# Peptides against a protein of PDB entry 3PUK: the designs that were tried, part 80

Target 1, 227 residues: chain A of PDB entry 3PUK
Amino acid sequence: ERGLKSVVWRKIKTAVFDDCRKEGEWKIMLLDEFTTKLLSSCCKMTDLLEEGITVIENIYKNREPVRQMKALYFISPTPKSVDCFLRDFGSKSEKKYKAAYIYFTDFCPDSLFNKIKASCSKSIRRCKEINISFIPQESQVYTLDVPDAFYYCYSPDPSNASRKEVVMEAMAEQIVTVCATLDENPGVRYKSKPLDNASKLAQLVEKKLEDYYKIDEKGLIKGKTQS

## One batch from the design tools (peptide; made by RFdiffusion4, then SolubleMPNN)

Design b2_p9_6_s3 (from b2_p9_6, 3 letters changed)
Fold by OpenDDE base, seed 5:
Structure b2_p9_6_s3 (fold): chain B 227 residues (1-227), chain A 9 residues (1-9)
Amino acid sequence: as target 1 above (227 residues)
Amino acid sequence: SLKLHNFDS
């Protein structure tokens, strides 16, 4: 079996770099906190150079304009990352780059998408969701990026119940993106915890897996695998 | 749902 890191890199290469590739064209790549960790986990700088990336920049930092170059934004669909993008292209006279390719790591809410369209649609050459919201650690190990997940999942405070549900939903979505990336529809296994969080999460994952494969990009219904 | 929401300009 191929290592998770290799699979993730292959998916990014196909979904992002191959999608926006133009012969002889170099791009500046803009990353946020999550995508920095993601790429660092599955590729080297030399790999990015081979894909036509000359410079990597942090989207949150102040950056000098490079108006002759197009920018590849590989970012999370968050208000913070979107706002930083909009600052780069919000003014016709102050565009940081020649044009933008945007690749979101997950589903972009319509509100954010519409905000982008309304302000800088003319600067965007491509906008795509690629559904990679996890960090590969080892061949079969990954980490989720859900803020305060540990705190809310293990909180005994009933006042955190609503937030816990939101966190569980986000975790389930990220797990499903792993399965989608690996082209797997596994039977979900878990160890029961005192708060039964694992069971709840498993149910959410199973439901989302079912929904995903029923409406996947290929229109395929994939049976359960033995992952 | 992991639906794709693509935009081309």
Scores: peptide ipSAE 0.038, ipTM 0.732, DockQ to the pose 0.615; fails the geometry check
Fold by OpenDDE base, seed 3:
Structure b2_p9_6_s3 (fold): chain B 227 residues (1-227), chain A 9 residues (1-9)
Amino acid sequence: as target 1 above (227 residues)
Amino acid sequence: SLKLHNFDS
C-alpha cells in the first residue's frame, strides 16, 4: 500500500541525508511548504532524528540564529524559498547558521542558482538538485503540486490559454519526476474527455520522458519499461 | 540537467 512512499523516502535518504551526513553532527533542517508536505507524506519525525536532524524549521518564518549549527535546506527551487535562504546567508550580519547544505527538489533555474552563488557561496558546503516534485499517496498514486491547475485547465476563457500551457508543462514535469524516482519509463495511458487536456498532458509527458531518458544520470540510454 | 555543486567556505 505504501510502496511509493517507501521509494520516495529511500530516495530522499540517499540523495539528501546520506549526502551531507557527518558522524556525530546534528543539523537544523529548513523546509518550505512543498517539502513539508513531501516529508510528512513519507516519513515521521523519528525518521528524521535518525538521519541527524535535531529540529525542522519553516524557511518562511523568522527564526533565531543558531550560529554553531549547520543547516540543511530541503526546498523547492522557487523565488520565494530562495529569497528566504538568501535572507539567512545573504549577508554576514544576517547569517543564521554555521553553513548551509542546499537540496532542491527539482532543477533550479540558472538565474536563481547564479543569484545564490553570487551572494553567499562561501556559506554553502553543498548544493544539489534532486528530482522529486510530487506527493506520494499510495503505491501507484501521487499528487501534483501545481497551483491553480484546475482553474486554468478547465477555464473556458481563451485568455488563459498561455497559462494553461504553463500549467500543463509543470504537471508533465512532475509526472516525469515520479517516473525518474521509480526508475521507470512507462507507456502513457489516458482517458479522453470533452476537453483535450488529458491528451495534451499525455503528449507532454511522453515528450518529457523521452527527453529525460535519452541520457540518464550516468549517461546511459534507457528504454521503455513495463508499468 | 540536474546540478551537483560544492562550494568553497
Scores: peptide ipSAE 0.044, ipTM 0.742, DockQ to the pose 0.330
Fold by OpenDDE base, seed 1:
Formats: C-alpha cells, structure tokens, sequence
Structure b2_p9_6_s3 (fold): chain B 227 residues (1-227), chain A 9 residues (1-9)
C-alpha cells in the first residue's frame, strides 16, 4: 500500500507540476504557510528540482524581482495569500516575475477570484483549484489545519457555539479532501465522548462524502469502500 | 466543483 505521503505527492505532481511543465523551463515557486507545511511533509527539495523548480520563496516575505522567470504560486485561497500575489502583479512597474501559474489548495471564493481577474489577468497563464487541505504524516495518518479548532470545539462558553459549527464544517471538508485524494468513500466511525463533537463531525463528513461522490467529475456515485 | 481557468495572454 502506498503511504499517504506518496499519494499526496503524486496528486500534487499530476495536478500542479505536470499541468504547467514546459521543457527546459525553470520556475520560482511561491508558497504560503500551509503549502510550505504540505510540501515539506511529502517531498524533498531534490524532488522539486526534478519538477523544474529552481527556488522556493515565501509569498508573505518581501522578495526581489526576478523578471525573466515565471512564477508558480501554490497557495491557499485566502485573502492574505491572494493579496500577496496581487502585490507581485498589481502594477506593470511592480511585476516581480514574467508570468504566473496559480494553483489553489481548495475552492477559491468568487470574490477572491474576481479580485484577481480584475487586477492581473494578463499576467496569469493558469489558474487551477485542487483539493488538498491536509498534511500527511504517516500511512493513513494526517493532520488537519483548522485554526483554533481545539479552543472552539472544547469551549465551555455557549457563545462560541456558532464558531464551533464553522470549525467542525472546516474539519469535515478537510477529511473529505483526504478521501478524495485516496479515491475512497469510507465508512465513518467515531468514539463517543462526553461532548457531541465526534458524532456531529461524523455526520458532517458523511454528508459531505455523499455530496462529493454524487457530483464528482465523472458523475458517478461511488459506493462505500473499506477503511 | 473545482474551477479551471486558462487566462489567455
């Protein structure tokens, strides 16, 4: 069985690197906080070199222009990451790179997408959404990246109930992206705890899995697979 | 659904 790291790497290779690969062309890759962790979990710098990446840069940092090179942005669809991208291409005089390829780790809201289109469409060669919102650790082990998840899920304050729901939805979505990456529709199991968090999360995951496979790219309904 | 956009330069 291929480890989760290998599966994630293969998905990134196919969805990102193969998608924008040009023979003999080197690119600068821009990463945010999440994608830095993601790539660090499933590949080495040597792997990225083989994919035509010469330099990795942090999108949040000030960077010197390299106007002769194209940039590959592998970033989360957040206002912060998008704003940093827009700074690189927002004006003709301030263009840091020759052109951009953008790959979002999740669904990009229309508001953010429209903001990009309005300001720098001429600089973008490719914009693609992929579904990778988790960090692979070991075979069948992954970490979710949901800020303040512990705080809200275990908060004794009833005023946090709405925020708890938002966090649980985000967690469920990330779990579904793992299943999608593995091409699995598992049965959901959970251990009952004093808090109803596990049951609620399980229900959210089940619902989202059903929705995903009903409306998949092939229009096929995939049955439950063994976990 | 995942969006794919090619921007014509």
Amino acid sequence: as target 1 above (227 residues)
Amino acid sequence: SLKLHNFDS
Scores: peptide ipSAE 0.048, ipTM 0.745, DockQ to the pose 0.333; fails the geometry check
Fold by OpenDDE base, seed 2:
Structure b2_p9_6_s3 (fold): chain B 227 residues (1-227), chain A 9 residues (1-9)
Amino acid sequence: as target 1 above (227 residues)
Amino acid sequence: SLKLHNFDS
């Protein structure tokens, strides 16, 4: 059985590297905090070299311009990462790279998308959303990247209720990305006691799975996977 | 669909 890491790598290879591949062309790849962890979990530098990546740079750091090379941005759709991208291409005089390919790890909000479109559209050769918002750990294990999830989910303080909901939604979204990556639509199972968190999370996952497969990339409705 | 925000190439 091919482990989750290999599945994730194949997904990235197909969705990102194959999508922007040009024979003989090398790119600089820009990563953020999440995508650094993601790639580190499922590939080696040699793998990236084979995919035409010459250098990996941190999007948050100040970088020297390489105006003759195109840049591959593999980033999360966050204001921070988007702002860093915009700084790289905000003005003609300040363009750090020849052009950009952007691949978001998840759905990019319209507000962020419109901001990019308004400022840097001419510099963008490709902009695509993929659906990978988790870190593969083991063959069937993944880690969610949801800050403070433990704190809010187990907080007895009612003042944290709104934040708890946000955290649970984020968790549910990332679980759905795992399912999408594995091409699975599982029946969600949980133990409800002693806390209702599992039940609420399960409901959110089910709802999001339904929404995903109703409007999936293939226009196909997938039945429940027995797993 | 994740494709709704793709830039036309």
Scores: peptide ipSAE 0.038, ipTM 0.738, DockQ to the pose 0.491

Design b2_p9_6_s4 (from b2_p9_6, 3 letters changed)
Fold by OpenDDE base, seed 4:
Structure b2_p9_6_s4 (fold): chain B 227 residues (1-227), chain A 9 residues (1-9)
Amino acid sequence: as target 1 above (227 residues)
Amino acid sequence: SFKLHNFDL
């Protein structure tokens, strides 16, 4: 059985490192909180060195310029991470790196994408979405990175109902990225009691899977897989 | 939505 960690690493290698590879070129890699956890779950520093990464930096921290090196940003499509990127390249006089390659872990909203294009286009060599929004824990286990998901899903406060729905949708999207990473269209199984959360999430996942494969990266509609 | 963006320069 192919462990989820190895599949995730292979996808990152293909979608990110191979995509921006240049022979003999070293890059500095910028990570956010999510991608730090993601890479830590599926690779070692030695693996990153083999892919031409010399140094890893936290995007949220203040960093010294390395103007002769290109930067690889592997980040979540959030305002916080995008704003940190923009600080590195937004000023012509204060560019921290020679150029940028940007890889988002998920769909980047048009507003953020357009903001990047408008501010830093001349410094960007690549900007791509790779659809990995989960952390592999074990061969068949993953975790989701949805802020306050536990709180809203299990909150007894009716005022949180709308937030619960948003959280459920975000969770469903991340689950679909697992399926996409595995190239699978599974049947969804759940326990319905004591709360209806699992049933609601399952329905969202099934709907999003259907939508995903209708618009699949390869334009292929995939039937149900056994998983 | 799984709309993909691609940008090259």
Scores: peptide ipSAE 0.045, ipTM 0.645, DockQ to the pose 0.667
Fold by OpenDDE base, seed 5:
Structure b2_p9_6_s4 (fold): chain B 227 residues (1-227), chain A 9 residues (1-9)
Amino acid sequence: as target 1 above (227 residues)
Amino acid sequence: SFKLHNFDL
């Protein structure tokens, strides 16, 4: 059985590395906080070298220009990561790299996409969204990258209700990316006692799964899987 | 709506 880590790596390999591969071409890869954790969880530096990555850089850090090389941005669709990308290509005279390939770990909001398009379109060779917003831990285990999830989910303070909803939605989205990665549409099972958190999360996951498969690339409704 | 933004230049 191939563990979740292997499945995630295979998806990244096909969706990112195979998509931008050119024979004999090395790239610099730019990572943010999330994608650093993601790649660290499912691959080694040797694997990245085999995929034509010579150097890994943190997108948030100041970096020296390498104008002869293309850059592969594997980043989350956040204002912070996008702003760092825009700084690398914002001026014609100050481009840090030869060109960019951009792969977002999730849906990029239209506002961010339009900002990129308006500023840097001529420097971009590829922009693609891939649906991986979780961290694989073990064969059947993953973690969600949702800040303060524990605090808001278990807070007795009613003033945190709005924050709890945002956290639950973010968790549900990441769970759906696991299902999409596994090509599954599961029946959601949960234990409701003693708190309703699991029930609320399950409902959000079910709704988002339905939406995902109704509006997938094929417009096909995938039936429920047995597992 | 999951709009995939695929831009190929």
Scores: peptide ipSAE 0.044, ipTM 0.655, DockQ to the pose 0.680
Fold by OpenDDE base, seed 3:
Structure b2_p9_6_s4 (fold): chain B 227 residues (1-227), chain A 9 residues (1-9)
Amino acid sequence: as target 1 above (227 residues)
Amino acid sequence: SFKLHNFDL
């Protein structure tokens, strides 16, 4: 049950907390809807305290400035979360925190990344993508956070075809982050009937796995893992 | 796709 959760926590600890750790320094951590669920699934508040987090705040809520403290943003690369970050640092006179460390759960689109650089670069100490876009539930079970996935995947309306493709891409990306977190390149099993959705998703995952391991941080090509 | 944006300022 706890296997995947422990791996996810260890990855977050290494990629986020150890990366921005300073001795004796406390930070405020900002979470969005996804990262709140993610951390709730794999750690306790006591674990976060041990990592130098004094307070957890919801990025979507209005918050009082704490200008003497640095903020750790652990957020999804969405327009909503990015816009909330930009509101915290976009005004020269009204910065909410001393500085920001930003850790994205997945690939940040160039449009959002450039928007951050253009407006808030002077306030950012670190920006990193950590590629964890799933919620661990059991040792081998996870859930995806893709809004409207059910609706678009099973929509009988042909006009939703383009939106269905976007949803399928998002699901495939999140599945690949599981594989990356586990350092695996598995085969994919699926049910082909009654709809071709599972087959399409499998193909997308396969392609994205190839791309990921060809251009990973280590520059290594990982072969197929036994499934 | 899977491009990592890492920077320190």
Scores: peptide ipSAE 0.044, ipTM 0.650, DockQ to the pose 0.699
Fold by OpenDDE base, seed 2:
Structure b2_p9_6_s4 (fold): chain B 227 residues (1-227), chain A 9 residues (1-9)
Amino acid sequence: as target 1 above (227 residues)
Amino acid sequence: SFKLHNFDL
């Protein structure tokens, strides 16, 4: 069945596992909080074993070095996850793994990318942004991982206005990753009442979709898909 | 852009 979970798994398989595949090579995979939820939603441990992953480790936890094995980092482009990666490879004598493949779930800010490049470039075999920042729940249902989104979106406190905008942008970015994963450019439908949050979010999504498809890998503007 | 930092070494 062609559910959203299957589409997400196929995208990860193509963008991550097929991209770094080496015959007969096993890797350790490092996950953060988001990618743990993501993989748990769309695959089993047996699927990961078939892709040459021997062990899954949490990037935030203390881990024993396995210096003879390469590591696959499938992580969000956050300071916390990047700092954990840097601790694994920052010292020549204290490298936890032989080399790293890094796959970010979204666009990595230049500041974080430059920090990685300056400190650990010689240890990195691949760095890629794969644009999947949502959790598939059902065939047509997904959830967003935006901390405190509900609080800021519905807060009547005007002091939260700036944070509300940041949260709405983050939600819009994650929605665009759904569209990109499905290879769709949908029309956005929303209910405008009682709050304008849905209208604001729709505008952000439409803008980000436009920006995404203007600069897609094929350089082709994808027209609106019927949905 | 969503994929500016793809690189191979």
Scores: peptide ipSAE 0.045, ipTM 0.662, DockQ to the pose 0.637

Design b2_p9_7_s1 (from b2_p9_7, 4 letters changed)
Fold by OpenDDE base, seed 2:
Structure b2_p9_7_s1 (fold): chain B 227 residues (1-227), chain A 9 residues (1-9)
Amino acid sequence: as target 1 above (227 residues)
Amino acid sequence: MKLYNIDNE
């Protein structure tokens, strides 16, 4: 089956697990709030065991050091997740793990990336962005993980206008990751009434799709696909 | 989107 869940799992398997695979080596995998939901939506614990993951840990929680094992960080490029990583490998404390493989679900801002490089670059074996920022629900259905999106998008309070724009951009970015995962550049359809939120979001998605495919991994411009 | 893909093997 070519359901969305299967496609997502295959992408994660290729981009993350195959990338850092070593024969006979087990890793500890660190997840944040989003990636916990993501993996839960498209795989089972047995699948992760087959990929060489012995245990899954929440990056936000206190964890005992396992200094002889390498750690696989599959996390969002957020200050919170990055700060937790830095606590594990930063110069302020003893390293919790032997080394780190970092896979970000989306674009990592330069500020965060530079912070990582300045603190613990020598502990990092891999650092990649895999561009998956959505949760598959059904074959053709997915959900976005944008905090308070409903509130800001439908708030009548003008004071929330700035935050609404930020939320819209975040949603657009996540939608683009769906398209990237499916290797599609679709036309965007929306309902304009009663609010213009859909129109605004559509415009953002189209713009971000253009940006993505102009500078994708192959440097090729992908034409529009049927949606 | 600028991608950071670092391999430090």
Scores: peptide ipSAE 0.026, ipTM 0.683, DockQ to the pose 0.798; fails the geometry check
Fold by OpenDDE base, seed 3:
Structure b2_p9_7_s1 (fold): chain B 227 residues (1-227), chain A 9 residues (1-9)
Amino acid sequence: as target 1 above (227 residues)
Amino acid sequence: MKLYNIDNE
């Protein structure tokens, strides 16, 4: 029932909290809309306290500086979240926190990454991508967080074709993160009617899985698995 | 996927 939630939590614990943990040190954790939902789905506040998080803050809101504490940013690689981070550290004289650990939920575009490097690289102790871009619901069920997905996928207006493609790309990326989290490279099943949306999405997922698992973390080729 | 890592101590 909660198998996927447990796996997601263990991955976050290992990839994020264990990675930046220092004995006796407390951190402020900054979350965006997606990561708030993500953590709410797979852990409790008591779990976060055990991982050295003293308080959770919303990255979108104005916050008072706590310059003696380091900040853990667990955020989506979006312009909105990145811009909020940059406001915290972009000014040399008005840094909100002592230093930053950044963990992105997915691939960070070069444009955003370069923007971060150019403005506040010296304030960053760690920056990593952890590839968790889905919300676990139950053992075999998850939801995607893609704005306007329903609208563009089912839009009768041909002028929305380009945006529909962008949405499908985003959905495919998130599905791949599920596979990565489970360490699986599965085949894809779908219903092709009444629209070809499922077929297109399946093709995108297949392609992205191939790219992702071309070389695994240990430099090995990962073949197809049955899941 | 391309992964980005920055490590400053």
Scores: peptide ipSAE 0.025, ipTM 0.676, DockQ to the pose 0.703; fails the geometry check
Fold by OpenDDE base, seed 5:
Structure b2_p9_7_s1 (fold): chain B 227 residues (1-227), chain A 9 residues (1-9)
Amino acid sequence: as target 1 above (227 residues)
Amino acid sequence: MKLYNIDNE
């Protein structure tokens, strides 16, 4: 299969599971709201078992310690998810798991990263960003997980202008992760309508694509591509 | 995008 779902799953296998795999070792996997949706869209529990995951847990819930097992955190770089992680490892005497592998779905802000480093760096075996912040729906269709995007993008109320900007930034960032997953740097095209939403989003995407390929993991500048 | 990687293995 060459659909978007299979591409996403392959990227997760390579970037996450292959990166932390050890022979004969089982891990507990911690998910947040977004990564629960993400994995549900592109794999089955049997697939996770094959990758050495014995059980999946919700990071937001209060969980009992399993101190003999390592934990794989596949989470969004949000204050909420990071705070839950810190509660698991912040106390030296009350660590919930043996060690942690952390894989963020997107860029982790300096403030959050520094907070993690200051609190529990010795418990962390891996901490990486894998840049997947979208949900695959079909072979060539994806959705963005941005709360209230429809409301703010089409709100006639001027008081929502600042929130609209935040939503547009989040959408643009997630679109860039789609391009990164597909290894593409497309020329952005849009149809102009009475509202300037399409134009603004296109400009943000182009800017973020430029920034991404200037400082991506490969350190290479990639020219414009067409899929 | 700025990447942060920690490797303690």
Scores: peptide ipSAE 0.025, ipTM 0.678, DockQ to the pose 0.779; fails the geometry check
Fold by OpenDDE base, seed 4:
Structure b2_p9_7_s1 (fold): chain B 227 residues (1-227), chain A 9 residues (1-9)
Amino acid sequence: as target 1 above (227 residues)
Amino acid sequence: MKLYNIDNE
């Protein structure tokens, strides 16, 4: 049995900490709301210390500069988090840190990426996507972090139909990151009734899984696996 | 999928 928490931690360790590790170097780590929850779900502060993180800071808060230290940004690819990063390294503000390593939890839109590249590319040592957009609760359980997902999925107001689709897409994308993390291409199962939300979500997930593995990181197509 | 990657070191 694979514990989802341990798998998530192992992926973060490999994709983030091992990627930017330098012997004898300590970094400040910047987290947003989602990544704070994510790390809290799968590691302890002592684990982060072992990975060379001296302190954790909230990216949304104003912080004092520590110009002699490099910063590790582990954040979601949202305008809010990106704007906070840009305040630290953008042309309008004095640099808060020596340099930045950026790791996004999911695909970063072109608009946000271009904004970063145009503003402070020289200060960025690494910028990567690691595709973890879920929070593990226990071995076989995870939660999603989609704003107002519950409201729109179950809203009786027909005017929210378009927004419901957007939310469903976001949820499906996050579920795919679970599968990617586990390196699996599962068959999707759902409980139907009384609402059709589950079936709609299942269809979206299956489609996105197909697309993902057609052009995955290794360019491999996987058959259906058990999960 | 990782479409955007900057590596300056």
Scores: peptide ipSAE 0.025, ipTM 0.681, DockQ to the pose 0.618; fails the geometry check

Design b2_p9_7_s2 (from b2_p9_7, 6 letters changed)
Fold by OpenDDE base, seed 1:
Structure b2_p9_7_s2 (fold): chain B 227 residues (1-227), chain A 9 residues (1-9)
Amino acid sequence: as target 1 above (227 residues)
Amino acid sequence: MKLYDIDLD
């Protein structure tokens, strides 16, 4: 049993780097806020060099074109990150790189995907979804990156109820990515607290696990993991 | 069955 960091790195290596590897080719890699944290948690720059990455750049920043090199976009499926990508390839005159490989850390909404297809399809060599939406900390420790989660989960303002639900959904989705990364389908327990947050989250996780493992990435049905 | 514990602070 390997530590969570190693498992995450192995998954990224297989799903991203091995997928787009071309012998003798170096790529520029574009990261957003989340994937910067993700890679920082499970690899070193030397590891990325070994995978054919020569330069890492922030997708949100203005960047000089390097039109002779292909770019590897490892980004979250958010409007912000997608918009930045589109700026790089949205027009022929504005293309910053030779071509793009896109790997999303989670399921990309159809709206965003269609937007990409409509604008940049000819520039894209790969567009894949991986399923890693958490930051590994230790062998058995990870963190979720859901903005304002604390605020909405514990807001006393009833007007935030809808947003709270959105946050809970996001958290549940991220937890499922942990299970998927570990290839596990666990039972979920929660502690009863004054608030029903834990119960709600547990229910969401269970539901999403069921949905995810109904038909997994290999088209297989996976039962509950035995202890 | 492996159990996943959810604890919110």
Scores: peptide ipSAE 0.033, ipTM 0.540, DockQ to the pose 0.023; fails the geometry check
Fold by OpenDDE base, seed 3:
Structure b2_p9_7_s2 (fold): chain B 227 residues (1-227), chain A 9 residues (1-9)
Amino acid sequence: as target 1 above (227 residues)
Amino acid sequence: MKLYDIDLD
């Protein structure tokens, strides 16, 4: 059985690197906190060099312009990461790179997407969502990267109910990306707990799986699979 | 999924 790390790397290679590759061209790759962890979990720096990446930069940090090189942004669709991108290209006089290829790890909200188009459309060569929002640990194990998930899921304060829902939505979305990566639409099983969080999360996952696989990339309806 | 491609190079 193919390890989850290998599957994730192959997907990234196909969806990101092969998509923007040009012979003889090197790119600077910009990563955020999540994608740094993601790539660290499934590849080595030597692998990235083979894919035409000369250097990796943290999108959150101040960086010197390299105006003759194109930039590959592999980032999460968050306001923080998007804002950093906008700072790189939002000003005509302060463009840090020649052009940008943007690959989002998950669904990018319309508000963020439209903001990018309105501000930096002329600098963007490619923008794509690739649906990888989890960290592979083992062949059948992954971790979620949802800030404050533990706090809100187990908060006894009723005022945190709305935040808890947001966190659960985010977790459910990440779980669905695992299924998408594996090209499976499984049934969801869970262990009941006093706070009923597992049940709620399971329902969200089931719903999101249904929505995701309603129509696949080829326009076909994908039924349930056994995993 | 959203796609935006204006690669003119």
Scores: peptide ipSAE 0.024, ipTM 0.573, DockQ to the pose 0.367
Fold by OpenDDE base, seed 5:
Structure b2_p9_7_s2 (fold): chain B 227 residues (1-227), chain A 9 residues (1-9)
Amino acid sequence: as target 1 above (227 residues)
Amino acid sequence: MKLYDIDLD
């Protein structure tokens, strides 16, 4: 039986580790808060060692240079994580590592990407977006990393309406990454509740699924599938 | 959500 954790690990192995692997080469891997949780949920340190990772470092922390080694950045496309990367390879600073391979867990906005290109493009060997923005918990269970989701989704305060929309958008995006990971384009079903949260989320997911498969990496439209 | 790869080697 192939659980969700194994599927996620296989995707990371293929999309990240196999993509930058070189025989006999060890890399330092930089993680942020999300990817730390992600890898902890689907692999062990021994698995990472087998993939050529010698050391794992927290991207947010100040780190000593290891200039003879290449670095693998597996990070979320956030200003915080990108800024930390830029401090490692910025043109005004001494490079902390020999070179960088960057793998984003989701779409990297043009603003962030352009910022990277402008400052340290010569240090980057690979920059790739993968599509995993969820945490597998069990064989058929996952969690979403959306801060304060519960509060905003169920807040009776109308002043939270705009934030609620942002939270729901984030959740919908992460759900789509689950579908992409499983290679599924499901019809979304929901149960009616006193609140319209389920309906709203379902609509967002449907829309984002449609958009995703219209503009996926293969440029193909995938029909609806049954899970 | 468009995915892309950039190879700078």
Scores: peptide ipSAE 0.009, ipTM 0.480, DockQ to the pose 0.711
Fold by OpenDDE base, seed 2:
Order: sequence, then structure tokens, then C-alpha cells
Structure b2_p9_7_s2 (fold): chain B 227 residues (1-227), chain A 9 residues (1-9)
Amino acid sequence: as target 1 above (227 residues)
Amino acid sequence: MKLYDIDLD
């Protein structure tokens, strides 16, 4: 079936597992809060075993070193997740794994990337951005994992205006990842009443879609999806 | 044209 969950899984399989696959090699996979939810939504443990993952670990938790095995980090590009990675590889004497493959769910800020590069570059075999920042729920339904989004979007307190903008930016970015995952550049519709939140979000999405599809992976301009 | 509907209700 061509449901959203299957599309997400296929993208992860192609972008992550196929990219770091080595015959006969098992890896430990490290997940954070978001990617745990993501994988839980679109695959089973048996699927991961088939992809050469022996154990799944939470990146935030204390873990025993397995220095003979390589680690696959499928994580969000957040300071928290990156800091946990750095603790695993920041010290030669304290390296928990043989090497690392890092796949970020979204754009990794230069500041975080440079921090990784400066301290752990020799331990990293891959570092890529996958661009999946949503949780598929149904064939055409997904959720966004933006903390406190509801509160800030609907808060009448003017002091929350700045945070509201940040939240809307984050939501827009995640929506774009849905479009990217589906390889679509849609037009955006919204309700204008009673609040202007939908309008603002739509504008942000349109802008970010334009930026994302300005030049695709092959250097081609992708117009609006026709249907 | 395929449209993306944003519903925040």
C-alpha cells in the first residue's frame, strides 16, 4: 500500500539503512525522543533487524560501551541529542562504539555541525540530513512534534508573540518535510477565521516550499504539483 | 493542482 507510513519507511530505508549497509555487519541504533516515535509509527522491530540493527538504544540514557560495534545515530538536530552523541565520542578513552553513522531528521544548524566536526570527525563515517520531521498516523494524516505548540498558538498573552513565531516556523518546517517525503509541492489552503494562525502558517509553508524546491537534488526547479 | 489543507481547529 502507498500509505504515508509506507512512504516514510521506504524513505528511511533508502536514506539511512541502505546508505550505511555493510554485508554481515550489525549496528547499534541510537534514537532520541522524536525518532523513537517516528520509527514506532512506520516499522516493527523485525523490520529493523532485517536492516542489520541488533539493538535500539535511547541516546539520552546511560549505555554500556560496545566498542567493537558501529553505531547508527538516527536523531533530531537538537543540542540535546548532539550533546549525547558528543559524550559517546568526544573522548578517545571513552568512545562507546567503534564508529558512528549520523542521520539527522532535519537541517542541522552550522553551529551544531561545527561542534561535531571539531570534536568527533574522525569517528564519523556518515553525516546526512534525511528531512523527515513528522509522525505518520494514517494514510493521509500526520502529527507534528512541536513542544507547546497549542499553548503558544492560542495564547492571548502578547508576551508569547515571539515564541508563537518560533513555533509556527517549526511547524512550517515539519510540514515541508511531509511534502518532501511525498515529493510534492502543493498549493496551501487554510481557514482565515476566527484566528489568523492558519494564514500565517500557510504563508510560512509556502515560503519554505519555495526555498526547498528552488533547486532540487538534480538542480532542477520543481513547480507546483499538478493534479 | 494538488492542494494542501491546513486545519488548526
Scores: peptide ipSAE 0.029, ipTM 0.517, DockQ to the pose 0.023; fails the geometry check

